Peptides against a protein of PDB entry 7PB4. Designs and how they scored, part 100

Target 1, 105 residues: chain A of PDB entry 7PB4
Amino acid sequence: KMLNIKEYKEKLLSTLGEFLEDHFPLPDRSVKKKKKNIQESSVNLITLHEMLEILINRLFDVPHDPYVKISDSFWPPYVELLLRNGIALRHPEDPTRIRLEAFHQ
Target 2, 218 residues: chain B of PDB entry 7PB4
Amino acid sequence: DALQMAVGYFEKGPIKASQNKDKTLEKHLKTVENVAWKNGLASEEIDILLNIALSGKFGNAVNTRILKCMIPATVISEDSVVKAVSWLCVGKCSGSTKVLFYRWLVAMFDFIDRKEQINLLYGFFFASLQDDALCPYVCHLLYLLTKKENVKPFRVRKLLDLQAKMGMQPHLQALLSLYKFFAPALISVSLPVRKKIYFKNSENLWKTALLAVKQRNR

## One batch from the design tools (peptide)

Design b1_p28_2_s2 (made by RFdiffusion4, then SolubleMPNN; from b1_p28_2, 11 letters changed)
Fold by OpenDDE base, seed 4:
Structure b1_p28_2_s2 (fold): chain B 105 residues (1-105), chain C 218 residues (1-218), chain A 28 residues (1-28)
Amino acid sequence: as target 1 above (105 residues)
Amino acid sequence: as target 2 above (218 residues)
Amino acid sequence: LEKELEVLEEIYQRLLLASPEYWEEKLK
């Protein structure tokens, strides 16, 4: 039983990873550098996969406070995607924090 | 056969060269309607036409008419339903077409040959509960599909939240009552013991046709 | 592990619903 679940989980993770890369890629950095001297804080955006990993890990590692602070590395469209589709929930008192929905509870 | 020509027309689309595209369309649509209501359609014909109705290939009026005549002669293939749901996810059909599809799906539910793959779509249907126009029909569909394994705490929470927003809707209460039956510990709220489960009569559009199908399959 | 799998499955299903393009490709 455990082996089958592990194998299935690995397969699902692989499938999900591929799906995320294909259908939810980060925007190409090719947005033309218009010259304005705004210190583009080189905020390295994380992938949706990495974002989900953080949220899942937090849900299981800290189930009593499963909220993650939205960092500048969180691409806003991904946050909105997760919220809109009920994958994540915004903290009721702190809009800067989101959690994964507890689908297992 | 006139029906085969009509189905082939919808499948291949209008040949550019016909001056009277609308008259040809109407002729083929009437052919499909007449056969569907008189005899029902074969599973293969439903597969083709159902996909066409949901693909956005034709206008909403045509899609609505096609979908209304998706009456089986005997059975509907589960694969056709899965493909239809896939087209709903594409979102090229109108909201009214989506409503009509769910009404159709509920009305034709007993004529679907298998339900294994449809049961796997439980999460997809459940996510559609948030659409106010779909909610009554989705609740009815979920009432037909729900097994104990589908009754999870997060879904209970979503249903209760929906009830808090929409009020004590009969269709939602019916689904919650089923959830309470499978998992009484998850639903602390006293649901009124409704003696009668009331869903909107989705069958009303097909009532006569469904009676005819049941008579032919006896 | 089973609980994590359940979470992953639900996430995947919801993301599939959010990806019309995925379904368009599957229907081709």
Scores: peptide ipSAE 0.529, ipTM 0.778, DockQ to the pose 0.908
Fold by OpenDDE base, seed 1:
Structure b1_p28_2_s2 (fold): chain B 105 residues (1-105), chain C 218 residues (1-218), chain A 28 residues (1-28)
Amino acid sequence: as target 1 above (105 residues)
Amino acid sequence: as target 2 above (218 residues)
Amino acid sequence: LEKELEVLEEIYQRLLLASPEYWEEKLK
């Protein structure tokens, strides 16, 4: 029973990873080159997969304070995607912090 | 067969050369309507026509008429319903077509051959509760689908939030009552003991046809 | 593990609902 759950989880993670790469890729850096004045924010953006991992880990590791601070590595469209679809919630007092929705509680 | 020609017309689309495209469309649509209401449609015919009605291939008036005549002779394939939900996710159909689909799905629920894949779509249907136009019919569908395993604390919170926003709607109360039956510890709120669960009679559009189908399958 | 799986399933379903292009490709 436990082995089947682990295998199913691994399969789901793989399927989700592929889905995120295909349908929610990071914007290619090459297209932004033409407009001069946008500061090349040298900040390496993380993938949606990495963002979800951070949020999931925080939800389970620190259930009493499951909020993550939005860093410059968080691509703003991903944050809005998660919020709009009810996957994540903003902190009520600090809009710079988000949490994953507790779908297991 | 006239029905096979009509289904083939909708599947392949209108041949460019016909000057009388509208008359041909109406002729084939009437053929499908007449057979569906008299005898019902085969599962394969429903599969083809249901996908066409939700794909956005034709105008909303045509799609509405097709969907209204999705009456089974015997059974509806679960695969047809899964494909239909996939078309809803594409979003090329109108809001009125989505409402009609959920009304159809509730009305025809007993004629669907299997429920295993439909049960896996529980989360997709639950997400559609946020649409005020769909909510009454989705609640009825969820009432038919809900098992103990589907009753989660986060879904209870979402239903209570919807009740706080929309008020004590009969369809929400029916679903919450079922949730309380499966998981009484999750719902501390006293629900009014309604002796009768009343959903909007989605079946009213097909009442006569459904009676005829049930008589033929006895 | 079961709780993590429930969270992952719900996230995946919600992202699928946000991705009409995925469903259009699956129906081709």
Scores: peptide ipSAE 0.591, ipTM 0.812, DockQ to the pose 0.890
Fold by OpenDDE base, seed 2:
Structure b1_p28_2_s2 (fold): chain B 105 residues (1-105), chain C 218 residues (1-218), chain A 28 residues (1-28)
Amino acid sequence: as target 1 above (105 residues)
Amino acid sequence: as target 2 above (218 residues)
Amino acid sequence: LEKELEVLEEIYQRLLLASPEYWEEKLK
């Protein structure tokens, strides 16, 4: 039973990873080139996969404070995607913090 | 056969740019309507026409008329319903077509051959509860689909939040009562003992057709 | 592990609902 759940989880993670790469890729770094004067804030954006991993880990590791601070590495369209689809919630008092929805509770 | 020609027209699309396109379309549509209401449609014909109605291939008026005549002779394939839900996810159909589809799905639920794959779509249907136009019909569908394993705490919270927003709607109360039956520990709220399940049964556009289907399959 | 799987399944489902292009590709 446990082995089957692990294998299924691994398969789901792989499928989700591929899906995220195909349908929610980060904007190509090439679009940064043309507007010269905007200080290329060299902020390394993380993938949606990495963002979800952070949120999931926080939900399970720190269930009493499952909120993650939105960093500059969080691509704003991803944050809005998660919020609009009810995957994540903003902290009621601190809009700079988001949590994953507790779908397991 | 006139029906086969009509189905083939909708499947392949109009061939020639002729000024008579609208007359030809209307002729074929009337053929489908006539056969569907008199005899019902075969599962294969429903598979083809249901997908066409939801694909956005034709205008909303045509799609609405096609969907209204999706009356089975005997059974509807579960695969046709899964494909139809996939087309809803594409989102090329109008809001009115979505409402009509859910009404159709509830009305035809007993004529669907299997429910295993439809039960896996439970989460997709549940997400549609937030659409105020769909909510009454989705609640009815979920009432038919809900098993104990579907009743999760987060879904209970969402239903209670919807009730707080929309008030004590009869369709929502019916679904909550079923949830309380399966998981009484998750719903502390006293639900009114409604002896009668009040879904809008009055809006069954297919009542006469369904009676005819049941008579033919006896 | 089962709880994490439930979370992943729900996330995936919601992202699928946000991706009409995925469904259009599957219907081709």
Scores: peptide ipSAE 0.617, ipTM 0.832, DockQ to the pose 0.917
Fold by OpenDDE base, seed 5:
Structure b1_p28_2_s2 (fold): chain B 105 residues (1-105), chain C 218 residues (1-218), chain A 28 residues (1-28)
Amino acid sequence: as target 1 above (105 residues)
Amino acid sequence: as target 2 above (218 residues)
Amino acid sequence: LEKELEVLEEIYQRLLLASPEYWEEKLK
């Protein structure tokens, strides 16, 4: 039973990873629009996979305060995607914090 | 036969840009409608036509007519339903077609050969509860599908939130009552003991046809 | 592990619902 769950989880993670790369890629950094003066705030955007990992880890590691602060590394369309689809919830008092929905609870 | 020609027309599409496209289409629609209401359709014919109705290949009026005549002779393949749900996720069909599909799915539920894969789609159906037009029919479908394993705290919260937003709708109460039956600890709210579960009569469109199917399969 | 799996499954399902292109490819 346990081996089967681990194998299934690994398969699911792999499938999810591939799916996220194919259907929710980060915008290509290559469109260097040469507009000179905008300080390339070289904000390293994280992948949707990395964002989900952060949210999942926080949900399980700190279940009493499962909220993550939205950083500049969070691509706004990903945040909106998670919120719109009920995967994440915004903190009721602090709009800069989001949590994963507790699908296991 | 005339039915095979009609199904083949919908599957392959109109061959020639003939001036009589509409007349040919109407002829084939009437053929399918006549056979479906008199005798029902084979599982293979339903598989083909159901996918066509949801694919957006034809206009909404045609899709609606096809979907209304998805009456089985004997059984509906579970695979056809899974493919149909996949087409709903593509989103090329109208909102009215989605409503009609869920009504059809509830009405034809007992004629589906297997339900193992449909049960795995529970989460997809549950997500459709947020659509006010779909909600009554999705609640009925979920009432038919719900097992103890599907009753999770987050789904209870979502149903209670929907009830807070929409009011104490009979279809939501029916589903919540079933949830309370499977997991009484998750639902502290006193639900009115409704002796009769009232869903919208989705079967009304097919009532006569379903009676005929049940009589032929006895 | 089972709880994590449940969370992952729900996330994946919801993202699939948000991805009409995935279903178009699967239905080809």
Scores: peptide ipSAE 0.618, ipTM 0.833, DockQ to the pose 0.897

Design b1_p28_2_s3 (made by RFdiffusion4, then SolubleMPNN; from b1_p28_2, 12 letters changed)
Fold by OpenDDE base, seed 2:
Structure b1_p28_2_s3 (fold): chain B 105 residues (1-105), chain C 218 residues (1-218), chain A 28 residues (1-28)
Amino acid sequence: as target 1 above (105 residues)
Amino acid sequence: as target 2 above (218 residues)
Amino acid sequence: LEEEKEVLEEIYLRLLLASPQYWEDLLS
């Protein structure tokens, strides 16, 4: 039973990763060149996969403070995607912090 | 309308209903089956019933029967297919239902109104190649979906690894041949020149019904 | 592990359902 759950989880993670790459890719760095006024903030954006991993890990590792600080590496459309679809919640007092929704509670 | 009443029953019907326990369920299921095989179903009816079949709302026997009668009168909405795939991710349907769904998806491929969102699900379908029961049907689906942009080095490696494990399966060779067509530099292996592409699922349950649908829509 | 599985399944479902609207909003 436990092995089957682990294998299923690994398969699910792999499938999710591929899905996220195909459906929610980061904008190509080349597109940033044409809009003049975007400060070349050398900020490396993280993938939606990485963002979700951070949020999931925080929820399970630190359940008493499951909030993650939004960094400049968080692509704003991803943050909005997660919030609008009830995947993440904004901290009630600190708009710079988000948590994963606790779907298992 | 008897069909509207039947669809409405499945939308609002009891969770985990069993065919053997509910005469009303059987009546409504037969109504849907009769209309679907005779005339096909409207896109809206397919949208509702397809999602019900994959949601786990009913038992496997009922889900299987619903899925078998997902025959379009005209078209299937791409959105219905995307939602159906989402239910596959939740894992509330049986393995047999998943197999049947992929068989259905391949059979109904030409009746789906658009392919843009389905093409984005390419990676999800590709990951399902690791399931031995799904592999032949997924290969066929991927053969229909694959574009040049989908042919990536890591996918080539995965297909070659699968071929090493499973042997030179006709469905896998068909997909590899397509990959080689799009990206010959990624596939150094000589593939046998096959005059005919063979998929085990080339004969589908809906062949006669779909011919009738095509004739009515001409 | 079961809880993580449920979370992943729910995320996957929600993102699948969100995908069309996300692309419309992003391209708009």
Scores: peptide ipSAE 0.482, ipTM 0.471, DockQ to the pose 0.298
Fold by OpenDDE base, seed 5:
Structure b1_p28_2_s3 (fold): chain B 105 residues (1-105), chain C 218 residues (1-218), chain A 28 residues (1-28)
Amino acid sequence: as target 1 above (105 residues)
Amino acid sequence: as target 2 above (218 residues)
Amino acid sequence: LEEEKEVLEEIYLRLLLASPQYWEDLLS
């Protein structure tokens, strides 16, 4: 039973990773020219996969304070995506902090 | 089922011939209150009763009591909320009922199944900021709803004008801080870095019920 | 492990449903 759950989790993570790369890629560095709102070239943006990993790990590692501080590496459209779709919640007292929604609670 | 009979009474309205109309109404209202606070209400029951509370079908006292017991067992349908907001435009509910509705909407926000249609009502909620009684609760709601696409120059101007009129209210500062986060170029004013955003505790009316709902759904 | 699985499944489903609107908003 435990082995089957682990294997399924690994398969799910792999499938999710591929899905995120295909459907939610970071904007190519080349598309910089026309849309003014791409933050300047100096900030290394993290992938949506990495962002979700941070949020998931924080939820399970620190369940009493599951909030993550939004850094400049967090691409604003991803933050909006997560908040808009109820995947993440904004901290009620600090707009710079978000948490993963606890779907199992 | 006593609850089904109570909901049916509010939906269909009082039967004309009953000599004990007030006693019957009170009986059904107590039935709804007891079930709502003990177990919560199904999404379908909330759909019916929420619309009744805002339609002006009953008096303000009854509408207030119904709205106070709109506690979900599990979820609230977004469609129910959209329909409820449509009644605010018709103007058949009292000012106190409107305040209570916004408090309820903030308190129950996490129990609403979807937010896509509610987000389309952003402009309507934003217009309600001009009402001094609603302003604190509308700011809290907008803090939950605001996305980057909602942060427009005309809305920034309206918030700054409200701040000039009302002073630096904590709830306005909270919303302005969020606006500055999404669109720093639109807000040249230095906002005090408040580490804590304080909204009026809208949840206080339902705190015990919400804790019970969360515990049952775990 | 089971809780993590459920969280991942829910995230995946929500993102599947979000994808069309995300592209419309990004390209606008």
Scores: peptide ipSAE 0.495, ipTM 0.447, DockQ to the pose 0.305
Fold by OpenDDE base, seed 3:
Structure b1_p28_2_s3 (fold): chain B 105 residues (1-105), chain C 218 residues (1-218), chain A 28 residues (1-28)
Amino acid sequence: as target 1 above (105 residues)
Amino acid sequence: as target 2 above (218 residues)
Amino acid sequence: LEEEKEVLEEIYLRLLLASPQYWEDLLS
């Protein structure tokens, strides 16, 4: 049973990774040029995969405070995507913090 | 089933032949209340009863009691909420019923299955900020709903105007802080750095019930 | 591990359903 779950999890992570790259890619640096007001923040944006990993890990590692602070590396459309679709929740007292929804609870 | 009979009574209305309409109403209302607080209601039961509570079919006292027991067993359908909001537009419910509905909506927000249609109602909820009785609860609801796309210059202006009129209310400051987070360029005003967002405790009415729902769904 | 699997499945499902609206919102 445990081996099957681990293998399935690895397969699911791989499939999800590919899906995220195909359907939710980061905007190319070239597209940043046309919208004038995007401050050239030299901040490297993280992928949606990396963002989800951070949120998932926080949920399981620190279940009593599962909130992650939104950094400049968090692409705003990804944050909105997760909040809009009930994948993440905003902290009730701090709008700069989000958590993964606890679908298993 | 006693619950099915009670829901059917509210849906179909009183059967003409019952001389003691008030006793029958009270019996069915107590049945709904007991089941809702003990076990929660199915999404279908909430759909029916929520619409009844806001339709003006019954008196304000009955509507208030129905709304207070709109506790889900598992989930609330988004469609039920959209229909309920449509009844608010018709204006057949009392001001107290509207306040109670927004308190309920905030308290039950996490139990609503989807948010896409509710998000389309953002403009309607935002317009309700002008009602002084609703404003604290609407700010809380908007805090839960607001996305970057909702943060428009005209809404920022309306919030600032409302703040000028009502003063620096904690619930309004919470919403403005969120607006500033999404669109810092639209809010030139220095907002006090509040470490904690304080909304009026809308959940207090259902706190015990919500804990029970969360415990049953674990 | 099972809990993490369930979370991943739910995220994947929600993102599958979200994809069309995400692109519409991003392009607007």
Scores: peptide ipSAE 0.496, ipTM 0.475, DockQ to the pose 0.307; fails the geometry check
Fold by OpenDDE base, seed 4:
Structure b1_p28_2_s3 (fold): chain B 105 residues (1-105), chain C 218 residues (1-218), chain A 28 residues (1-28)
Amino acid sequence: as target 1 above (105 residues)
Amino acid sequence: as target 2 above (218 residues)
Amino acid sequence: LEEEKEVLEEIYLRLLLASPQYWEDLLS
């Protein structure tokens, strides 16, 4: 049973990774050039995969404070995506902090 | 107020008004349009006007204009949508009105208060996939509605048959991908990995209004 | 492990469902 769950989880992670790369890629650097007013923030944006990994890990590693601070590396459309679709929740008192929704409850 | 008078006119007004030549009708229609685009309509107003637009009480031109201004202030009642679908079954609306309704339903989907009864209409929506004009929008709607319980072998067969007839359309591929997610054993076919699940932009007609609604509800 | 699987499944499902609207909003 445990082996099958582990294998399934690995398969799910790989499938999710591929899905995220295909369907939610970061904007190409070329798209940044046309919107003049995007300050070239020297900040490297993280992938949606990396963002989700951070949120998932925080939920399981620190369940009593599952909130992650939104950094400049968090692409705003990804944050909005997660919040809008109920994947993440904003901290009630601190809008700069988000958590993964606890779907297992 | 002017809106109440306008809604009252459509509710109680002349049956089978086929032409937009009535100055009174035009006045009331403009009143509804103005309020809908500026402020949105209350759920009760949408309930009344949406049913009127699909009932065949007025002509296609009037029905189209009414349906185009079914913009919520806050929410749309699920009951209004169910009633609207019931009118589609009666067949008193034009094909263009049906297309517009499905576009509207997709565009306004997030503003519908509940989905439980709409989900029961899954089979009806699925049957509408056979209409080539509706198919892209119905696929989008079904993509939003589909639960694991809806993924049945007969529906998979129908989708594959549609694919065989129409080719691998983006909207059909999106729906098939969702079906494969819920029931991988039912779909042995390798679906091409597309970079984007994309549906025709149904919201284009309401883009500005929807932005305004989202801003008011924030 | 089972809990994490359930979370991943739900995330995947929600993102799958969100994808069309996300692209419409992003391209708009």
Scores: peptide ipSAE 0.497, ipTM 0.423, DockQ to the pose 0.351

